# Peptides against a protein of PDB entry 4N78: the designs that were tried, part 73

Target 1, 186 residues: chain A of PDB entry 4N78
Amino acid sequence: HFQVICRLLGYQGIAVVMEELLKVVKSLLQGTILQYVKTLMEVMPKICRLPRHEYGSPGILEFFHHQLKDIVEYAELKTVCFQNLREVGNAILFCLLIEQSLSLEEVCDLLHAAPFQNILPRVHVKEGERLDAKMKRLESKYAPLHLVPLIERLGTPQQIAIAREGDLLTKERLCCGLSMFEVILT
Target 2, 155 residues: chain B of PDB entry 4N78
Amino acid sequence: MAELQMLLEEEIPGGRRALFDSYTNLERVADYCENNYIQSADKQRALEETKAYTTQSLASVAYLINTLANNVLQMLDIQASQLRRMESSINHISQTVDIHKEKVARREIGILTTNKNTSRTHKIIAPANLERPVRYIRKPIDYTILDDIGHGVKW

## One batch from the design tools (peptide; made by RFdiffusion4, then SolubleMPNN)

Design b2_p13_4_s1 (from b2_p13_4, 7 letters changed)
Fold by OpenDDE base, seed 2:
Structure b2_p13_4_s1 (fold): chain B 186 residues (1-186), chain C 155 residues (1-155), chain A 13 residues (1-13)
Amino acid sequence: as target 1 above (186 residues)
Amino acid sequence: as target 2 above (155 residues)
Amino acid sequence: SNYLEEFLALTTP
């Protein structure tokens, strides 16, 4: 599903969606969530010591329940605050999944373009083969597929310009060195 | 342009008319040959004359057909060339627009990104970037960081 | 220069 969304939206669409999500998240964090956090801090017990282990798990639970009674009984916490937190969580997860899906698509694109751009992958060397020799063979194999040099030889000046620009744009993808999710986390 | 127009308006129609006229003329020749053979006291001579007219007529028709065919082929070649030029122009415009749109989209999404904190381990073998814009110098991109993504490609 | 700068540089008309 996320792959389809990424394909449908493209860079521009994804950017728009993420910007809006960030706005929503910011609004939630700076608004209702912040207010609840402040309120919770006010009602939080000043001193809450660990109960004795002799009370057992049920007793310890009851102890904390008693200490946090005011918090637990805060009706708006359960309804509004938790919903807002869920929304924030969903937004974060959505962004993560979108970025992951986009990265996968970009990787596929890069892999498909690589033979045409003289980008050679890591080669598995079998026993008795030299890495250098294998790489040279691979390079020779794909040399006729190098698009930019081919167009430079056979194309019009306009085609050459487009090919060069397209080549650069193909190489420069987000997944190569950029992260959107890291921005979201800051 | 002028050549194509001449072919379409003059040469090809003219050739078609010539063939039609030739058909009519051939009928007349045939009638003449038939009558000549019937009325001639020397049948051998009449037959030889018929052979001569037949040969001449066939040669004439062959010439007309060949000329017309060549004109049609020339017309088609010119039209094909025009279509190719148009296609090339359209493609160029389309690609230019797409590149522009891509750049715009990249600016929009780029502002929502930060650099990854990843270590580069493996060098990718790539040619020198001669196509780099003068305005900035790019560092080589290492795609090996993506090796753990997907099923991988075994060579 | 970092990758972001390079990426954005390509987007300039």
Scores: peptide ipSAE 0.242, ipTM 0.744, DockQ to the pose 0.612
Fold by OpenDDE base, seed 4:
Structure b2_p13_4_s1 (fold): chain B 186 residues (1-186), chain C 155 residues (1-155), chain A 13 residues (1-13)
Amino acid sequence: as target 1 above (186 residues)
Amino acid sequence: as target 2 above (155 residues)
Amino acid sequence: SNYLEEFLALTTP
């Protein structure tokens, strides 16, 4: 689904969606969630020490449950605050999944374009083979497929310009060195 | 443009009219030959005359058909060439617009991104390409991410 | 120049 969304929206559509999601997240965080957090801080026990280990896990749990009883029983926390947190979480996950899907699509595009752009895959050198010889062989194999040089040789100036721009745009993708998710986390 | 216009407005219609007129003339010639043969005391001479007129008429019609056909073919060739030129122009415009839209879109998404701090990917080995602007030492892209997805790219 | 700058530089009309 996310792959389809990425294909449908493109860079522009993804950007718009991401911006709107960020606005929503910001609004939720600075609004309702912040207010609930403030309220929770007010009702937090002033002193909550670690219970004795002799009480065991059940006793410790019961201790904390008792100490936080008012918080746990806060109905609005469960209904409204947690819902808002879910929305934030969903938005973050959505952004992550979109970025991952976009990266996959971009990588696919790069792989498909590579033979035409003088980009060679990582070469595994087999025993007895020289890296230089293998690389030269690969270069020779793919040389006829290099699009920009081909168009430069046979095309009009306008075609050459378009080919160069297209080549550059094809090579320059977000996945090559950029992250949206890191921005979301800041 | 002028040649195509001449073909469409003058040559082809003119050729069609000429062919139609030729039909009418052939009918007249046929009538003449028939009457001449019936009325002539020398049937052999009349027959030879009929053969001569028939040959001439057929040659004329053949010429008219050939001329018209060639003009139509020429018209089609010119039109095909014009269409190819138009297609090329449209394609160039379309590509230019698409590139522009892509650039705009990239700016919009780019502002929502930051540089990746860590790249675990190995450098893609590419031959020294003079066309590659030495602008940025790119961190290598890990294409192995696709190894488990689909049929992969067969190199 | 970082990759972002290069990426954005491509967007210049």
Scores: peptide ipSAE 0.251, ipTM 0.745, DockQ to the pose 0.602
Fold by OpenDDE base, seed 3:
Structure b2_p13_4_s1 (fold): chain B 186 residues (1-186), chain C 155 residues (1-155), chain A 13 residues (1-13)
Amino acid sequence: as target 1 above (186 residues)
Amino acid sequence: as target 2 above (155 residues)
Amino acid sequence: SNYLEEFLALTTP
């Protein structure tokens, strides 16, 4: 599903969606969540001493439950705050999945374009075969497919310009050196 | 344009008219030959004359058909060439627009991205293709880093 | 080389 979304939206559509999601996340964080966090900070016990080990694990748990009773019993925390946090989480996950899907799509595009751009795959050399000979054979095999040189030889000046620009755009993709998710996390 | 117009407006219609006229003339010749054969005391001579007229008529029709056919073919070739030129122009415009849209889209998404902290060791060594236009001295991106991502196309 | 700068440079006319 995310792959289809990426294909449908393209760079522009993805950018728009991501921007809107960021706005929503920001609004949630700075609005309702912040208010609840402030309220929680006010009700938090100022002095939470570690209970003595003598109380055992059950006693320690009960102690913390008692100290946090007001927080746990705060019904609005479960209903509103947690819901907003879920929304934020979902938005972040959505962004992550979109980026991953886009990266996969771009990788596929790069792989498909490779034979036309003089990008040769790494060849596994079987025992007894010279790597150089295999590489030369591959180069010879794919040489006629090199698009830009072909167009430079046979095309009009306008076609050459478009081919060069297209080649460059094909090579430069987000997955090669850019991350959106890191921006979302800051 | 002038040649195509001449073909469409003058030569091809003229050739069609000539063929039509030839048909009418052939009918007259046939009638003449029939009457001549019936009225002639020398049937052999009349037959030979008919053969001669038939041969001449067939030759003339063949010539007219050939001329018309060649003109039609020439017309079609010119039209095909015009269509190819139009197609080329449309394709050029379309490609230019698509490239422009792509550039705009890249700007929009680019502002939402940051450089991947690639550890110093994985320098994407772009093959220095010398033939890149001087202005975009971009180091070729090594896409081999992506080989581990996705369905391993076992080449 | 800032890949982002390179990526964006393609978008400049």
Scores: peptide ipSAE 0.250, ipTM 0.738, DockQ to the pose 0.589; fails the geometry check
Fold by OpenDDE base, seed 1:
Structure b2_p13_4_s1 (fold): chain B 186 residues (1-186), chain C 155 residues (1-155), chain A 13 residues (1-13)
Amino acid sequence: as target 1 above (186 residues)
Amino acid sequence: as target 2 above (155 residues)
Amino acid sequence: SNYLEEFLALTTP
């Protein structure tokens, strides 16, 4: 379904959605979450020393539960703050999944375009065959499919210009060197 | 344009009129030949005259039909050529608009991106496209990222 | 030039 969303929205739609999500995340982080964090910091014990090991794991847990009783009993934290955190998390995950899906679509486009753009995959050379010879054969095989040279030879000047520009745009995809998710994490 | 207009407004209508007139004339010729044959004392001569008129009339009609047909064909060829040119123009405009939209979209999404740390291992040999705008020395794009993702998509 | 600059350069008219 994310693939469908990516196809439907395109670059522009994805950009808009991402921008809005970033705004929402920022608003949640700087607003409600920040307020709750500040409140929690105020009620947090100033001195929380490690209990004696002699109390064992249950005793230590009980100790911390007691020390954090005010925090645990803060009902609004569980309902509102955690919900906001979930929203932030969901937004981040959504961005990640959208980017991944977009990358997959772009990769598919690149792969489909590659034979027409003189982009050849590295062919696994069987034992005894020279890589150069195989690559040359492959190049020769796909040479008639090179779209831009064909258009340059047969097309009008306008068609040539469009073909060149289209070729560049086809080659230059986000997945090749750009990340949106890294921007979200900063 | 002038040729097409002449064909549409003058040559083809003129040819049609000429053909119609020829039809009317053929009827007159036929009547003449019939009457001439009946009235002539020399039936053989009258028959030969009828044959001559018939041949001439048929030749004339054939010429008119051929001329008209050629003009119609020429008209259609010109129109077909015009349509092809229009189609080409529309396609050009459409492609230009699409490219522009793509550029706009790319700018918008590009602002939301940062450079990935790309590994220097080139798995795909891309020829140095000399046609890259001189303004930007583009480093060859490492498409190795495609190798890891593409193996799963068996189309 | 980084890829981003190249990518954005294509978007300039």
Scores: peptide ipSAE 0.256, ipTM 0.743, DockQ to the pose 0.632

Design b2_p13_4_s2 (from b2_p13_4, 10 letters changed)
Fold by OpenDDE base, seed 4:
Structure b2_p13_4_s2 (fold): chain B 186 residues (1-186), chain C 155 residues (1-155), chain A 13 residues (1-13)
Amino acid sequence: as target 1 above (186 residues)
Amino acid sequence: as target 2 above (155 residues)
Amino acid sequence: SDYLDRFLELTTP
């Protein structure tokens, strides 16, 4: 589903959705959640010492659960605050999944474009084959498919310009060095 | 354009009309030949005349068909060439628009991105000296301070 | 910063 969404929306659509989600998350965080957090901080036990490591993770969890039991059982916290947190969580997860799906699509595009862009796949050399010979063979095999040189040879100046620009746009994708999710987490 | 127009408006219709006229003429020639053969005392001569007329008529029709066919082919070639040029132009425009849209889209999404920083997950170093468990005295938590937060459930 | 900058530079008309 996310893959289909990514394909349908493209960069522009994804950007719009992400911006709106960020607004929603910001609104939730700065609004209701912040208020609850402030209130909870006021009612938090002043002395909450870390239990001894000897109790293990379950014991520590039980300890904190016990200390916070009254807070956790607060009805409004369960209904409103946790719901808002779920919404935030869902939004974050959505963003993550969109980014992952987009990255997959971009990787696929890059892989499909590679033969046309003089990008040779990492060749697994079978035992007994020379890497250099195999690389040369692959280069020779794909040389006729190099699009930009082909268009430069056969195309009009306008076509050449478009081909070069298209080639560059094809090579430079978000997945190569950019992350949206990190922006959401900050 | 002028050539295509001439083909469409003059040459091809003219050729079609010529073929139609030829058909009517052939019918007249056939009638003449039949009557001539019946009335002629010299049947052999009449037959030879009929053969001559038939050959001439067939040659004329063949010529007309060939001319018309060539004109139609020429018309189609011109049209095909025009379509190819139009297609090329449309493709160029389409590609330009697509590139532009892509650039705009990239700008929009780019502002929502940052460079992938492989932040080394700093191992949360647990503090070494956990002090002795202090006996927790349960103090009742006053939740009234939360009453103004959320849907305001008045208990 | 380098990749983002390059990515955005491509968007310049």
Scores: peptide ipSAE 0.302, ipTM 0.738, DockQ to the pose 0.550
Fold by OpenDDE base, seed 2:
Structure b2_p13_4_s2 (fold): chain B 186 residues (1-186), chain C 155 residues (1-155), chain A 13 residues (1-13)
Amino acid sequence: as target 1 above (186 residues)
Amino acid sequence: as target 2 above (155 residues)
Amino acid sequence: SDYLDRFLELTTP
């Protein structure tokens, strides 16, 4: 599903969606969630001493449950705050999945373009084959497919310009060195 | 442009008319030859004349057909060349527009990106000292110690 | 900064 979305939206569509999601997340974080956090900090017991280890895990849990009883029973926390947190989580997850899907698509595109751009795959050298000989063979095999040199030789000046620009745009993809998700996390 | 127009408006229609006229003329020649053969006392001479007229007529028709065919082929070649030029122009414009759109899209998404931090593989240094899970001796939790901390309803 | 700059530079007419 995410792959289809990425294909349909492209860079522009993804950018628009991401911008809107960021706005939503920002509004949720700066609005309701912040208010709840502030309120929770105010009602948080000032002195919550770590219960002595002697109480064991159940006793510690009960202790914290008791200390946080007022917080846990805060009805708005369970309803509004958790819903907002869920929305934020979903938005983050959505962004992550979109980026992953986009990255996969771009990698596939790069792989498909590679033979035409003088990018040779890492050849698994079978036992007994000289790497150099195999590499030379591959170079010779794919040399006629190099698009830019071919167009430079046979094309019009306009075609050459377009080919060079297209080649550059094809090589420099988002997945090669950029991350959207890191921006979302900051 | 002038050549194509001349072919379409003058040469090809003219050639078609000429061919049609030639057909009608051939019919007249055939009738003449038939009558001449019947009326002539010298049948051999009449036959030779018929042969000459037939050869000439066929040659003329062949010439007209060839001329017309060549004109049609020339017309088609010119049209094909024009279509190819148009296609090339359209493709060039389309590619230019696509590149431009791509650049715009890249600007829009680019502002939402940051450089991938080569995550220094922070060796998650597994804390060497796996604190041995201290065997929690389940001492019975005396819950009475918690009685003083909460608004416990004294049942 | 290098890749982003290059990525964006490609967008400059």
Scores: peptide ipSAE 0.301, ipTM 0.738, DockQ to the pose 0.623; fails the geometry check
Fold by OpenDDE base, seed 1:
Structure b2_p13_4_s2 (fold): chain B 186 residues (1-186), chain C 155 residues (1-155), chain A 13 residues (1-13)
Amino acid sequence: as target 1 above (186 residues)
Amino acid sequence: as target 2 above (155 residues)
Amino acid sequence: SDYLDRFLELTTP
């Protein structure tokens, strides 16, 4: 599904969606969630001492439940705040999945373009074969497919310019060195 | 353009008119030959004259048809060439627009991105003679980062 | 130059 979305939206559509999601997340974080956090801080026990280890895990848990009773009983926290947190989480996950899907799509594009761009695949060398010889064979095999040199030889100046530009755009994709998700996390 | 115009406006219409005229002339020649044969005391001579006129008339019509056909073919060839040029131009414009749109889109998404902190582990062996356009002194893009992306890509 | 800069440079008409 995300792959289809990425294909349909393209860079521009993804950018728009991501921007809107960022706005939503920001709004949720700075608005409702912040308010709840502030409220929670107000009701937080001023002094919460560590219970004695002698109470064991159940006793310690009960102790903290008692200390946080007002927080736990805050019904709005469970409903509205958690829903907002879920929304934020969903938005983040959505962004992550979109980026991952986009990256996969771009990788596929790069792989498909590689033979035409003088990008040779990693060669598995069998025992007894020289890597250099195999690489030379591959180079020779794919040499006729190099689009830009071919167009430079046979094409018009305009075609050459477009081919070069297209080649650059094809080679440089987001997945090669950029992350949107890292921006979202900051 | 001038040649095409001459073909369309002068040569082809002229050829068509000539063919039409030749048809009329053929009828006249036929009538003449028939009458000449009937009226002539020397039937053999009249027949030979008829053969000569028939041959000449057919040759002239054949010539006119051939000329017209060649002109039409030439016209079509010129038009085909023009269409190919137009197609090329349209494609060029389309590609230019697409590239521009892509650049715009990239700018929009690019502002939402940051550089990946990926440790450059494996140098992609770029072929030595990558004629990279002089303008972009680009550091080799390490595509090895893509190796871990996509479990489904059987290498 | 950072990849981002290069990426953005490509977007300049």
Scores: peptide ipSAE 0.292, ipTM 0.736, DockQ to the pose 0.657
Fold by OpenDDE base, seed 3:
Parts: sequence; structure tokens; C-alpha cells
Structure b2_p13_4_s2 (fold): chain B 186 residues (1-186), chain C 155 residues (1-155), chain A 13 residues (1-13)
Amino acid sequence: as target 1 above (186 residues)
Amino acid sequence: as target 2 above (155 residues)
Amino acid sequence: SDYLDRFLELTTP
């Protein structure tokens, strides 16, 4: 599903959606969630130390549950605040999944374009074969597929310009060095 | 343009008319030859005349067909060339537009990106002094102050 | 910064 979304929206559409999601997240964080957090901070126990390990995990949990009982029992926290947090979480998750899907698509594109861009894969050398000889053979095999040199030889100046620009755009993708999700987490 | 127009408007129609006229004339020649052969006392001479007319007629038709065919081929070549030029132009425009759209899209998404960095993990450090649990005296807290916050209470 | 800058430079007409 996310792959389809990425294909449908493209860079521009993804950007628009992400920007809108970020606005929504910001609104939720600065609005309802912030107010709840402030209120909760006011009612939080002033002194709450980590209990001794002798109480064990269940005892420690019970201790914190007791200390936070009034907060946990606050029904509106569960309904409103947690719902908003879920929305934020879903938005973040959505952005993550979009980025991952986009990256996969871009990697595939790069792999498919590689033979046409004089990018040869690392080859396994079989016993008795020299790496150099194999690489030369591969180079010779794929040499006719190099698009830009081919167009430079046979194409018009306009075609050459387009080919070069297209080649550059094909090589420079988000997945090569950029992350959107890191921006979201900041 | 002028050559194509001449071919379409003058040469090809003219050739078609000439060929049609030739057909009509051939029918007349055939009728003549048939009648001449029937009426002639010298059948050999009539046959030779028929052969001569047939040869001439075939040569004429062959010439007309060849001329017309060449003109049609020339017309098609010109049209094909024009179509190729148009296709090339359209493709160029299309590619230019696509590249432009890609650049615009990249600008929009690029502002939402940063360089890939290794995520810093937050280390949770336990406090050095573990204290016994302090029991709090529970007082009722009024949370009604939050009733006006958010999008409503969902029970 | 370098890759981002390069990426954005491609968007400049």
C-alpha cells in the first residue's frame, strides 16, 4: 500500500502530505497534549524515587502504580490524551513507512539504471578466472548500453543536454544520503 | 511543404487520372484489335499489329504506374519525415517538462530532509541512591480543569 | 550538508 502511495504521489505529493502531517502533529503536541502534560506535571509527586530492587519487579510496578494512581485513574487521560498520542504515533509511523517505501523504490530504480550509467556490479570470481578479465568482459558487454555516451555520439545537442540532466537526476536520489524521518524526530 | 503540396494536389491526382484514361483507352484498343483481326483477310498482319499495340500499351501503362508509384512513395517519405520531426519535438517538450516537474518536486521534498546520521540512543542511568518507597497521603485531585481541553471526552 | 546541498542545487534552474 505504501509503495502504491509513493508511486502515485511522487516527491511532490509526498512532501505535501508530510508537511500537513507535521502541522497536525505540531498542533497536537502544542495543544491538547501540552496542556495535559502541564496539568499532569502539576499533580505529579514531587518526590518519587526509584524503589529498592528488593521489592522486585512486581513490587516496583505496584509502587509506581500507587504513586501514579490518581493520574492513571484519570479517565480523560486515557480517552483524550492517549488518543492524541496515538494519532501522533500513527502520523510518525506513516512518515517512516513512506520513507522506507520510497527508499526501496529508489534503490530499485538505481539498480535498474546502473547498467546504463556505467555502474557495474561487484562480480564473484570463479576459480581460474581473473577478476580483471571478468571485469573487462563485463565492461565490454555493457559498454553499448551506456546511454549518455551513446546519445552524445548520435543525438542532437538538445537530446544530449536532456540525457545528461536525466542521468544526473537518476543518480541523485533521496535514498543516497538523505532522511526525512530524522527531521520528523527532531 | 511546396513539394508535398504539389504531390498531393497535382502529381498524384494527375497520375491517377492518367491511369484511368489509359484504362479506357486500352479497352478501346482491345476492341479495335479484336475487330481488326476478325475483319482482316491477313490474319498474320493483324496479329502483328495487335502485338505492336499491346507492347505499346503495356509500356505506357507500366510507365504510368511507375511514375504514380514513385510519386506516392515520395509523398509518404515526406510525410514520414514530417511525423518524425513532430514526434521528436513533442518528445523533447515532454522530457523537458518532466525534468522540470522533477526538479520542482525535489525542491519541495528536499526541504523536509537532512543528511543521514547515526541515531543517538539515550542511555537511561539509574540513580545512585536507591531509597525506600515514600508513601504519599492521597488527596483528591480535581481534574475538571481539563474538561475544556481537547476534542471531547470519549467514554 | 554536502549531499543535501547538491540535491537542492539540482533543483535550481
Scores: peptide ipSAE 0.299, ipTM 0.736, DockQ to the pose 0.504; fails the geometry check

